# Designs tried in a protein design run: peptides against a protein of PDB entry 5ONS. Part 119

Target 1, 181 residues: chain A of PDB entry 5ONS
Amino acid sequence: MFKKFDEKENVSNCIQLKTSVIKGIKNQLIEQFPGIEPWLNQIMPKKDPVKIVRCHEHIEILTVNGELLFFRQREGPFYPTLRLLHKYPFILPHQQVDKGAIKFVLSGANIMCPGLTSPGAKLYPAAVDTIVAIMAEGKQHALCVGVMKMSAEDIEKVNKGIGIENIHYLNDGLWHMKTYK

## One batch from the design tools (peptide; made by RFdiffusion4, then SolubleMPNN)

Design b2_p23_2_s3
Fold by OpenDDE base, seed 2:
Structure b2_p23_2_s3 (fold): chain B 181 residues (1-181), chain A 23 residues (1-23)
Amino acid sequence: as target 1 above (181 residues)
Amino acid sequence: MKEEEEKEEKELEEYNKALLEEY
């Protein structure tokens, strides 16, 4: 999503959200990420304005106090930014890729099944379309936010093709935005 | 305000550097 994204070229505008819209978004976030509910007031304090940064290709980034928190495309599901995910690693279920997959993931490549079934990988139960944090063998922080294109069961059985779509990764265009005030 | 922003920016830079060293 952000492989060729640049803040200066791809940001269209920034809109401050109305309270009713913020409430709707918070409810959606809790529905998508039930574990975030106790933390949502810390992440999105009621006193702080919530903004959407509108980008090209119908990308919207939810921000509070300049921090990039979540993003979506075409009113689809929200994804946490890696920056938020690093603060709250439990927001997403995890998958772990092997050391060999790291370089490819960091280039924006989709995660192939063998990178999830190898001895250095850890594959956890997850359904198709589940948003997941991609961890790496021997690393502490998630390197990618992805979406399951196959169930964990099917990844193990088929072990061929795209297991997880790469949505957002370290050093992509979203990562380089850092903050937006 | 400027001092807090400078501190936050520095912390972000240090965090980014640490991540780049991790990967």
Scores: peptide ipSAE 0.347, ipTM 0.800, DockQ to the pose 0.223
Fold by OpenDDE base, seed 3:
Structure b2_p23_2_s3 (fold): chain B 181 residues (1-181), chain A 23 residues (1-23)
Amino acid sequence: as target 1 above (181 residues)
Amino acid sequence: MKEEEEKEEKELEEYNKALLEEY
């Protein structure tokens, strides 16, 4: 999603959300990520304005006090930014790739099944279309936010093709935005 | 306000540096 993303070229505008819209978004976030509920007032304090940064390709980024929190495309599901995920690593279920997959993930490549079934990888139960945090062997912080394109069970059984779609990764265009005020 | 912003910016820089060293 952000492989060729640049803030200067791909940001269209920024809008401040109304309170009613913010409430709706908060409810949606709790539905998508139930574990976030106790933390949502810390992440999105009631006193702080919530903004949407509108980007090309129908990408929207939710921001509070310049921090990039969540993003979506075409009114689809929200994804946490890696920066938010690092603060709240429990927001997403985890998958772990082996050391060999790291360089490919950091290039924006989709995660192939062998990178999830090999020694050093850890594959946890997850259904198709589940948004997941991608961890790496021997690393502490997530390097990618992805979407399961196969179930964990099918990844193990088939062990071929794209297991997880790479949506947002460390050092992509979204990562380099850092803040938007 | 400026001192708090400078502190937050420094913390972010240190965090980013640590992540780059991790990967």
Scores: peptide ipSAE 0.336, ipTM 0.788, DockQ to the pose 0.227
Fold by OpenDDE base, seed 5:
Structure b2_p23_2_s3 (fold): chain B 181 residues (1-181), chain A 23 residues (1-23)
Amino acid sequence: as target 1 above (181 residues)
Amino acid sequence: MKEEEEKEEKELEEYNKALLEEY
């Protein structure tokens, strides 16, 4: 999603949200990520304005105090940014790729099944379309936010093709935005 | 406000550096 993304070229505008809209978004976030509920007031304090940064390709980024929190495309599901995910690593279920897959993930490549089934990888139960944090062998922080294109069961059985779609990865265009006020 | 912003910026820089060293 952000492989060719640049803040200067791809940001269209920024809007401040009304209180009612913010409430709706918070409810949606709790629905998508039930574990976030106790933390949502810390992540999105009531006193702080919430903004949407509108980007090309129908991308929207939810921000509070300049921090990039969540993004979505075409009014689809919200994804946490890696920056938020690193603060709250429990927001997403995890998958772990082997050491060999790291360089490919960091190039924006989709995660192939062998990178999830090999020694050093850890594959956890997850259904198709589940948004997941991609961890790496021997690393602490997630390097990618992805979407399961196959179930964990099918990844193990088939062990061929795209297991997880790479949505947002470390050092992509979204990562380089850092903040937006 | 400026001191807090400078602190936050420094923390972000240190965080980014640590991640770059991790990967």
Scores: peptide ipSAE 0.346, ipTM 0.796, DockQ to the pose 0.231
Fold by OpenDDE base, seed 4:
Structure b2_p23_2_s3 (fold): chain B 181 residues (1-181), chain A 23 residues (1-23)
Amino acid sequence: as target 1 above (181 residues)
Amino acid sequence: MKEEEEKEEKELEEYNKALLEEY
């Protein structure tokens, strides 16, 4: 999603959200990420304005106090940014890729099934279309936010093709935005 | 404001440096 993304070229505008819209978004975030509920008032304090940065390709980035928190495309599901995920690593279920997959993930490649079934990988139960944090063998921080294209069960059984779609990865265009005030 | 922004910037730089050392 952000492989060729540049803030200067791809940001269109920024809008401040009304209270009713913020409430709707918060409810959606709790539905998508039940584990976020106790932390949501810390992440999105009631006193702080919530903004949406509108980008090309119908990408929207949710921001509070300049921090990039979540993003979506075409009013689809919200994804946490890696920066938010590193602060709250429990927001997403995890998958772990092997050491060999790291270079490819950091190039924006989708995660192939063998990179999730190898001895250095850890595959946890997850359904198709689940948004997941991608961890790496021997690393502490998530390197990618992805979407399951196969169930964990099917990844193990088939062990071929794209297991997880790479949505946002370390050092992509969204990562380089850092903040937006 | 400037001191808070400088602190936040420094924390972000340290965080980014740690991640670059990790990967």
Scores: peptide ipSAE 0.346, ipTM 0.797, DockQ to the pose 0.221

Design b2_p23_2_s4
Fold by OpenDDE base, seed 4:
Structure b2_p23_2_s4 (fold): chain B 181 residues (1-181), chain A 23 residues (1-23)
Amino acid sequence: as target 1 above (181 residues)
Amino acid sequence: MEEEKKKEEEELEEYNEELLKEY
């Protein structure tokens, strides 16, 4: 989603959200990520304005005090940014790729099934369309936010093709945006 | 305000550098 993203070229505008809209978004975030509920007041304090940064390709980034928290495309599901996920790693279910897959993921490549079934990888139960944190063998922090294109069961059985779509990865255009005030 | 912003930027840069060293 952010492989060719540049803040200067791809940001269109920024809007401050109304209280009613913020409440709706908070409810949606709790529905998508139940584990976030106890932390949501810390992540999005009631006293702080919530903004949406509107980008090209129908991308919207949810921000509080300049911190990039979540993003979505075409009013689809929200994804946490890697920066938020690193603070709250439990927001998403995890999958782990092997060491050999790291360089490809960091180039924006989708995660292939062998990178999830090989020695050093860890594949956990997950349904198609589940948003997941991609971990790497021997690393502490997630390197990617992805979406399951196959179930974990099918990844193991078929072991060929795209297992997880790469949505956001370390050093992509969203990562380099850092903050937006 | 400017000093606080500068400190936050420095902390973010340090965090980014440490994280990038992991990979």
Scores: peptide ipSAE 0.328, ipTM 0.785, DockQ to the pose 0.198
Fold by OpenDDE base, seed 2:
Structure b2_p23_2_s4 (fold): chain B 181 residues (1-181), chain A 23 residues (1-23)
Amino acid sequence: as target 1 above (181 residues)
Amino acid sequence: MEEEKKKEEEELEEYNEELLKEY
């Protein structure tokens, strides 16, 4: 999603959200990420304005106090930014890729099944379309936010093709935005 | 406000550098 993304070229505008819209978004976030509910008031304090940075290709980024929190495309599901995920690692279920997959993930490549079934990888139960944090063998912080294209069961059984779609990865265009005020 | 922004930017830069060292 952000492989060729640049803030200067791809940001269209920034809007401040109305309270009713913020409430709707918060409810959606809790529905998508039940584990975030106790933390949502810390992440999105009521006193702080919530903004949407509108980007090309119908990408929207939710921001509070300049921090990039969540993003979506075409009013689809919200994804946490890696920056938010690093603060709250538990908001997504995890998958772990092997050491060999790291280079490819960091290039924006989709995660192939062998990178999730090999020694050093850890595959946890997850359904298709689940948004997941991608961890790496021997690393502490998530390197990618992805979407399961196969169930964990099917990844193990088939062990071929795209297991997880790479949505946002460390050092991509979204990562480089850092903040937006 | 400028000093706080500068401090936040420095903290973010340090964080980014540490992560980049991890990978």
Scores: peptide ipSAE 0.327, ipTM 0.786, DockQ to the pose 0.207
Fold by OpenDDE base, seed 3:
Structure b2_p23_2_s4 (fold): chain B 181 residues (1-181), chain A 23 residues (1-23)
Amino acid sequence: as target 1 above (181 residues)
Amino acid sequence: MEEEKKKEEEELEEYNEELLKEY
């Protein structure tokens, strides 16, 4: 999603959200990520304005005090930014790729099944379309936010093709945006 | 306010530097 993203070239505008819209978004976030509920007032304090940064390709980034929290495309599901995910790693279920897959993931490549079934990888139960944090062997912080394109069961059984779609990764255009005030 | 912003920016920079050492 952000492989060729640049803040200066791809941001269109920024809008401040009304209270009613913010409430709706908070409810959606709790529905998508139940574990976030106790933390949501810390992440999105009531006193702080919530903004959406509108980007090209129908991308929207939810921000509070310039911090990039979540993003979506074409009003689809929200994804946490890696920066938020690093603060709250429990927001997403995890999958772990082996060391060999790291360089490919960091180039924006989708995660192939062998990178999830090999020694050093850890594959956890997850259904198709689940948004997941991609961890790496021997690393502490997630390197990618992805979407399961196969179930964990099918990844293990078939062990061929795209297991997880790469949505957002370390050092992509969104990562380099850092803040937007 | 400016001192708080500066502190937050410094904390973010430190975080980024630590993460870059990981990968």
Scores: peptide ipSAE 0.316, ipTM 0.772, DockQ to the pose 0.213
Fold by OpenDDE base, seed 5:
Structure b2_p23_2_s4 (fold): chain B 181 residues (1-181), chain A 23 residues (1-23)
Amino acid sequence: as target 1 above (181 residues)
Amino acid sequence: MEEEKKKEEEELEEYNEELLKEY
């Protein structure tokens, strides 16, 4: 989603949200990520304005005090940014790739099944279309936010093709955006 | 406020550099 993203070229505008819209978004975030509920007032304090940065290709980024928190495309599900996920690693279920897969993930490549079934990988139960944090063997912080394209069960059984779609990764265009005021 | 924001930006940059060093 952000492989060729540049803030100067791909940001269209920024809007400040009304209180009613913010409440709706908070409810949606709790629905998508139930574990975030106790933390949502810390992440999105009531006193702080919430903004949406509108980008090309119908990408929207939710921001508070310049911090990039969540993004979505075409009014689909919200994804946490890696920056938010590093602060709150429990927001998403995890999958772990082996060391060999790291360089490919960091190039924006989708995660192939063998990178999830190898000895250094850890594959946890997850259904198709689940948004997941991608961890790496021997690393502490997530390197990618992805979407399951196969169930964990099918990844193990088939062990070929795209297991997880790479949505957002370390050092991509969204990562480089850092903040937006 | 400006000095605090600058400090927060510097801390964020340091954090980002440390994260990138993990990989």
Scores: peptide ipSAE 0.333, ipTM 0.788, DockQ to the pose 0.216

Design b2_p23_3_s1 (from b2_p23_3, 10 letters changed)
Fold by OpenDDE base, seed 4:
Structure b2_p23_3_s1 (fold): chain B 181 residues (1-181), chain A 23 residues (1-23)
Amino acid sequence: as target 1 above (181 residues)
Amino acid sequence: DEETKKFEEEMKKAEEVPEPDLS
């Protein structure tokens, strides 16, 4: 989603959200990520305005005090940014790729099934369409936010093709955006 | 490669982020 993303070229505008819209978004975030509920007031304090950075390709980035928190494309689900996920790693369920997959993930490549079933990888139960944090052996922080394109069960059984779609990865255009005020 | 080096550098920075207050 952000392989060719550049703040100067791809940001269209920024809008401040009304209270009612913020409430709706918060409810959606809790529905998507139940574990975030106790932390949501810390992540999105009531006293702070919430903004949406509108980008090309129908991308929207949710921000508070310039911090990039979540993003979505069109009317799809919200994804946490890696920066938020690094602070709150429990927001997403995890999957772990082997060290050999890191290079490809950092190029924006989708995660193939063998990279999730090989030695050094860890595959945890997850349904198709689940948003997941991609971890690597020996690393504490996620290198990628992805979406399960197959269930964990099917990844193990089929072990061929795209297991997880790469949505946002370390050093992509969103990562380098850092902040927006 | 250079991308791996960048990854390691950025990962080190990320690992310096304090854990959230669980209280």
Scores: peptide ipSAE 0.037, ipTM 0.595, DockQ to the pose 0.047
Fold by OpenDDE base, seed 3:
Structure b2_p23_3_s1 (fold): chain B 181 residues (1-181), chain A 23 residues (1-23)
Amino acid sequence: as target 1 above (181 residues)
Amino acid sequence: DEETKKFEEEMKKAEEVPEPDLS
């Protein structure tokens, strides 16, 4: 989603949200990520304005005090930014790729099944379309936010093809955006 | 080929990326 993203070229505008819209978004976030509820007031304090940065390709980035928190495309599900996920690693279920897959993930490549079933990888139960944090062997912080294209069960059984779609990864355009006020 | 070489260079850069410092 952000492989060729550049803040200067791909940001269209920024709007401040009304309180009612913010409430709706918070409810949606809790629905998507139940574990975030106790932390939501810390992540999105009531006193702080919430903004949406509108980008090309129908991408919207939710921001508070310039911090990039979540993003979505075409009004689909929200994804946490890696920066938020590093602060709150429990927001997403995890999958771990092997050491060999790291370079490909960081190039924006989708995660193939063998990278999730090989020694050094750890595959946890997850259904298709689940948004997941991609961890890596020997790494502490998530390298990528992805979407399961196969269930964990099918990844193990089939062990071929795209297991997880790469949505946002370390050092992509969104990562380099860092902040937006 | 030149395209392959460019890809390898990008991969090398990716491998050299340190983990983010959250301290």
Scores: peptide ipSAE 0.019, ipTM 0.480, DockQ to the pose 0.121
Fold by OpenDDE base, seed 5:
Structure b2_p23_3_s1 (fold): chain B 181 residues (1-181), chain A 23 residues (1-23)
Amino acid sequence: as target 1 above (181 residues)
Amino acid sequence: DEETKKFEEEMKKAEEVPEPDLS
């Protein structure tokens, strides 16, 4: 989603949200990520304005005090930014890729099944379309936010093809955006 | 945080190697 993304070229505008809209978004976030509920007031304090950065290709980034929190495309599900996920790693279920897969993930490549089934990888139960945090063997923080294109069960059985779609990865255009005030 | 910075530095080195986009 952000492989060729540049803040200067791909951001259209930024709008401040009304209180009612913020409430709706918070409810949606809780529905998507139930575990976030106790933390949501810390992540999005009531006293702080919430903004949406509108980008090309129907991408929207939710921000508070310039911090990039979540993003979505075409009014689809929200994804946490890696920066937020590093602070709150429990927001997403995890999958772990082996060391060999790291360089490919960081190039924006989708995660292939062998990178999830090989020694050093850890594959956890997850259904198709589940948004997941991609962890790396021997690393502390997630390097990617992805979407399961196969169930964990099918990844193990078939062990061929794209297991997880790469949505947002370390050092992509969104990562380099850092803040937006 | 400091751990994140270390991770970023390590991962940045990995990104320096050109790899094909399989997406």
Scores: peptide ipSAE 0.029, ipTM 0.541, DockQ to the pose 0.041
Fold by OpenDDE base, seed 2:
Structure b2_p23_3_s1 (fold): chain B 181 residues (1-181), chain A 23 residues (1-23)
Amino acid sequence: as target 1 above (181 residues)
Amino acid sequence: DEETKKFEEEMKKAEEVPEPDLS
């Protein structure tokens, strides 16, 4: 989503959200990520305005005090930014790729099934379309936010093709955006 | 944050991954 994303070229505008819209978004976030509920007031304090940075390709980035928190495309599900995920790693269920997969993930490549079934990888139960944090063997922080394109069970059984779609990864355009006020 | 930066540097160095073309 952000492989060739540049803030200067791909950001269209920024709007401040109305309270009612913010409430709706918060409810959606809790629905998507139930574990975030206790932290939501810390992540999105009531006193702070919530903004959406509108980008090309129908991308919207939810921000508070310039911090990029979540993003979505075409009013689909929200994804946490890696920066937020690094602060709150429990927001997403995890999957782990082996060391050899790291370079490909960081190039924006989708995660192939063998990279999730190989030694050093860890595959946890997850359904198709689950948004997941991609971890790497021996690494502390998530390097990617992805979406399960196959269930964990099918990844193990089929062990070929795209297991997880790479949505947002370390050093992509969103990562480099850092903040937006 | 500092930890994230260290991770980023470590990952970049360890895998010799070039910066993506963001243009």
Scores: peptide ipSAE 0.054, ipTM 0.597, DockQ to the pose 0.046

Design b2_p23_3_s2 (from b2_p23_3, 11 letters changed)
Fold by OpenDDE base, seed 2:
Structure b2_p23_3_s2 (fold): chain B 181 residues (1-181), chain A 23 residues (1-23)
Amino acid sequence: as target 1 above (181 residues)
Amino acid sequence: MEESEKFAEEMKKAEEVPEPDLS
């Protein structure tokens, strides 16, 4: 999603959200990520305005005090930014790729099934379309936010094709945006 | 953020020329 993203070229505008819209978004975030509920007032304090940075390709980035928190495309599900995920690693279920897969993840490549079933990888139960944090062998912080394209069961069974779609990865255009006020 | 930026810089050294999706 952000492989060729540049803030100067791909940001269209920024809008401040109304209270009712913020409440709706918060409810959606809790629905998507139940574990975030106790932390949501810290992540999105009631006193702080919530903004949407509108980007090309129907990308919207949710921001508070310039911090890039979540993004979505075409009113789809929200994804946490890697910056937020590094602060709150429990927001997403994890999958772990082997050490050899790191370079490919960081190039924006989708994660193939063998990279999730190999020695050094850890595959945890997850359904199709689950948003996941991609961890790497021997690394503490997530490399990528992805989406399960196969269930964990099918990844193990079939062990061929795209297991996880790479949505947002470390050092992509969204990562380099850092803040937006 | 400091740890995250350090991690990003560490991982940048492992980043090769962008490759297409693995087959």
Scores: peptide ipSAE 0.538, ipTM 0.855, DockQ to the pose 0.039
Fold by OpenDDE base, seed 4:
Structure b2_p23_3_s2 (fold): chain B 181 residues (1-181), chain A 23 residues (1-23)
Amino acid sequence: as target 1 above (181 residues)
Amino acid sequence: MEESEKFAEEMKKAEEVPEPDLS
């Protein structure tokens, strides 16, 4: 989603959200990520304006105090930014790739099934379309945010093709935005 | 944020291969 994303070229505008819209978004975030509920007031303090940075390709980035928190495309599900996910690693279920897959993930490649079933990988139960944090063998922080394209069960059985779609990864265009005031 | 930036820098230095998926 952000392989060729540049803030200067791809951001169109920024809008401040109404209270009712913020409430709706918070509810959606809790529905998508139940574990976030106790932390949501810390992440999105009631006193702080919530903004959406509108980008090309129908990308929207949810921000509070300039911090890039979540993003979505075409009004689909919200994804946490890696910056938020590093602060709150429990927001997403994890999958772990082996050491050999790291370079490909960091290049924005989709995660192939063998990279999730090999020694050093850890595959946890997850349904198709689940948003997941991609961890790596021997690494502390998530490398990317992805979407399960197969269930964990099918990844184990088929062990071929794209297991997880790479949506947002370290050092992509979204990562390089850092903040937006 | 500081820790995350350090991690990103570490991972960037480890990235030595061309982008395998250009899509």
Scores: peptide ipSAE 0.544, ipTM 0.857, DockQ to the pose 0.041
Fold by OpenDDE base, seed 3:
Structure b2_p23_3_s2 (fold): chain B 181 residues (1-181), chain A 23 residues (1-23)
Amino acid sequence: as target 1 above (181 residues)
Amino acid sequence: MEESEKFAEEMKKAEEVPEPDLS
């Protein structure tokens, strides 16, 4: 989603959200990520304005005090940014790729099944379309936010093709945006 | 510097490999 993203070229505008809209978004975030509920007032303090940065390709980035928190495309599900996910690793279920897959993940490549079933990988139960944090063998922080394209069960059984779609990865265009005020 | 930024810098060295387009 952000492989060729640049703030100067791909940001269209920024809007400040009304309180009612913010409430709706918070409810949606809790629905998507139930574990975030106790933390949401810390992440999005009631006193702080919430903004949407509108980008090309129908991308919207939710921001508070310049911090990039969540993003979505075409009003689909929200994804946490890696910056937020590093602070709150429990927001997403995890999957772990092997050491060999790291360079491909960091290039924005989709994650192939063998990278999730090999020694050094850890595949946890997850349904298709689940948004997941991609961890790596021997690494502390998530490399990527992805979406399960196969169930964990099918990844193990079939063990070929795209297991997880790479949505947002370290040092992509969204990562380099850092903040937006 | 935040731990997140340190981690990104560590991983950037691994990114110097040509990017495969598998998306």
Scores: peptide ipSAE 0.546, ipTM 0.857, DockQ to the pose 0.040
Fold by OpenDDE base, seed 5:
Structure b2_p23_3_s2 (fold): chain B 181 residues (1-181), chain A 23 residues (1-23)
Amino acid sequence: as target 1 above (181 residues)
Amino acid sequence: MEESEKFAEEMKKAEEVPEPDLS
């Protein structure tokens, strides 16, 4: 989603949200990520304005105090930014790729099944379309936010093709967009 | 945030590989 993203070229505008809209978004975030509920007032303090940065390709980025928290495309599900996910790693279920897959993930490549089933990988139960954090063997922080294109069961069984779609990865265009005020 | 940036720099140094788009 952000492989060729540049803040100067791909940001259209920024809007401040009304309190009612913020409430709706918070409820949606709790629905998508139930584990975030106790932390949501810390992530999005009631006193702080919430903004949406509108980008090309119908991308919207939710921000508080210039911090990029979540993004979505075409009013689809929210994804946490890697910056938020590094602070709150429990927001998403995890999958772990082997060491050999790291370079490909960091290039924005989709995660192939062998990179999830090989020694050094850890594949956890997850349904198709689940938003996941991509961890790596021997690494502490998530490399990528992805979407399961196959169930964990099917990844193990078929062990061929795209297991997880790479949505947002470390050092992509969104990562380089450190803040927006 | 600082630790996260350090991690990103660590990974960037390891990433000097042509960008494949596997789809």
Scores: peptide ipSAE 0.540, ipTM 0.856, DockQ to the pose 0.040

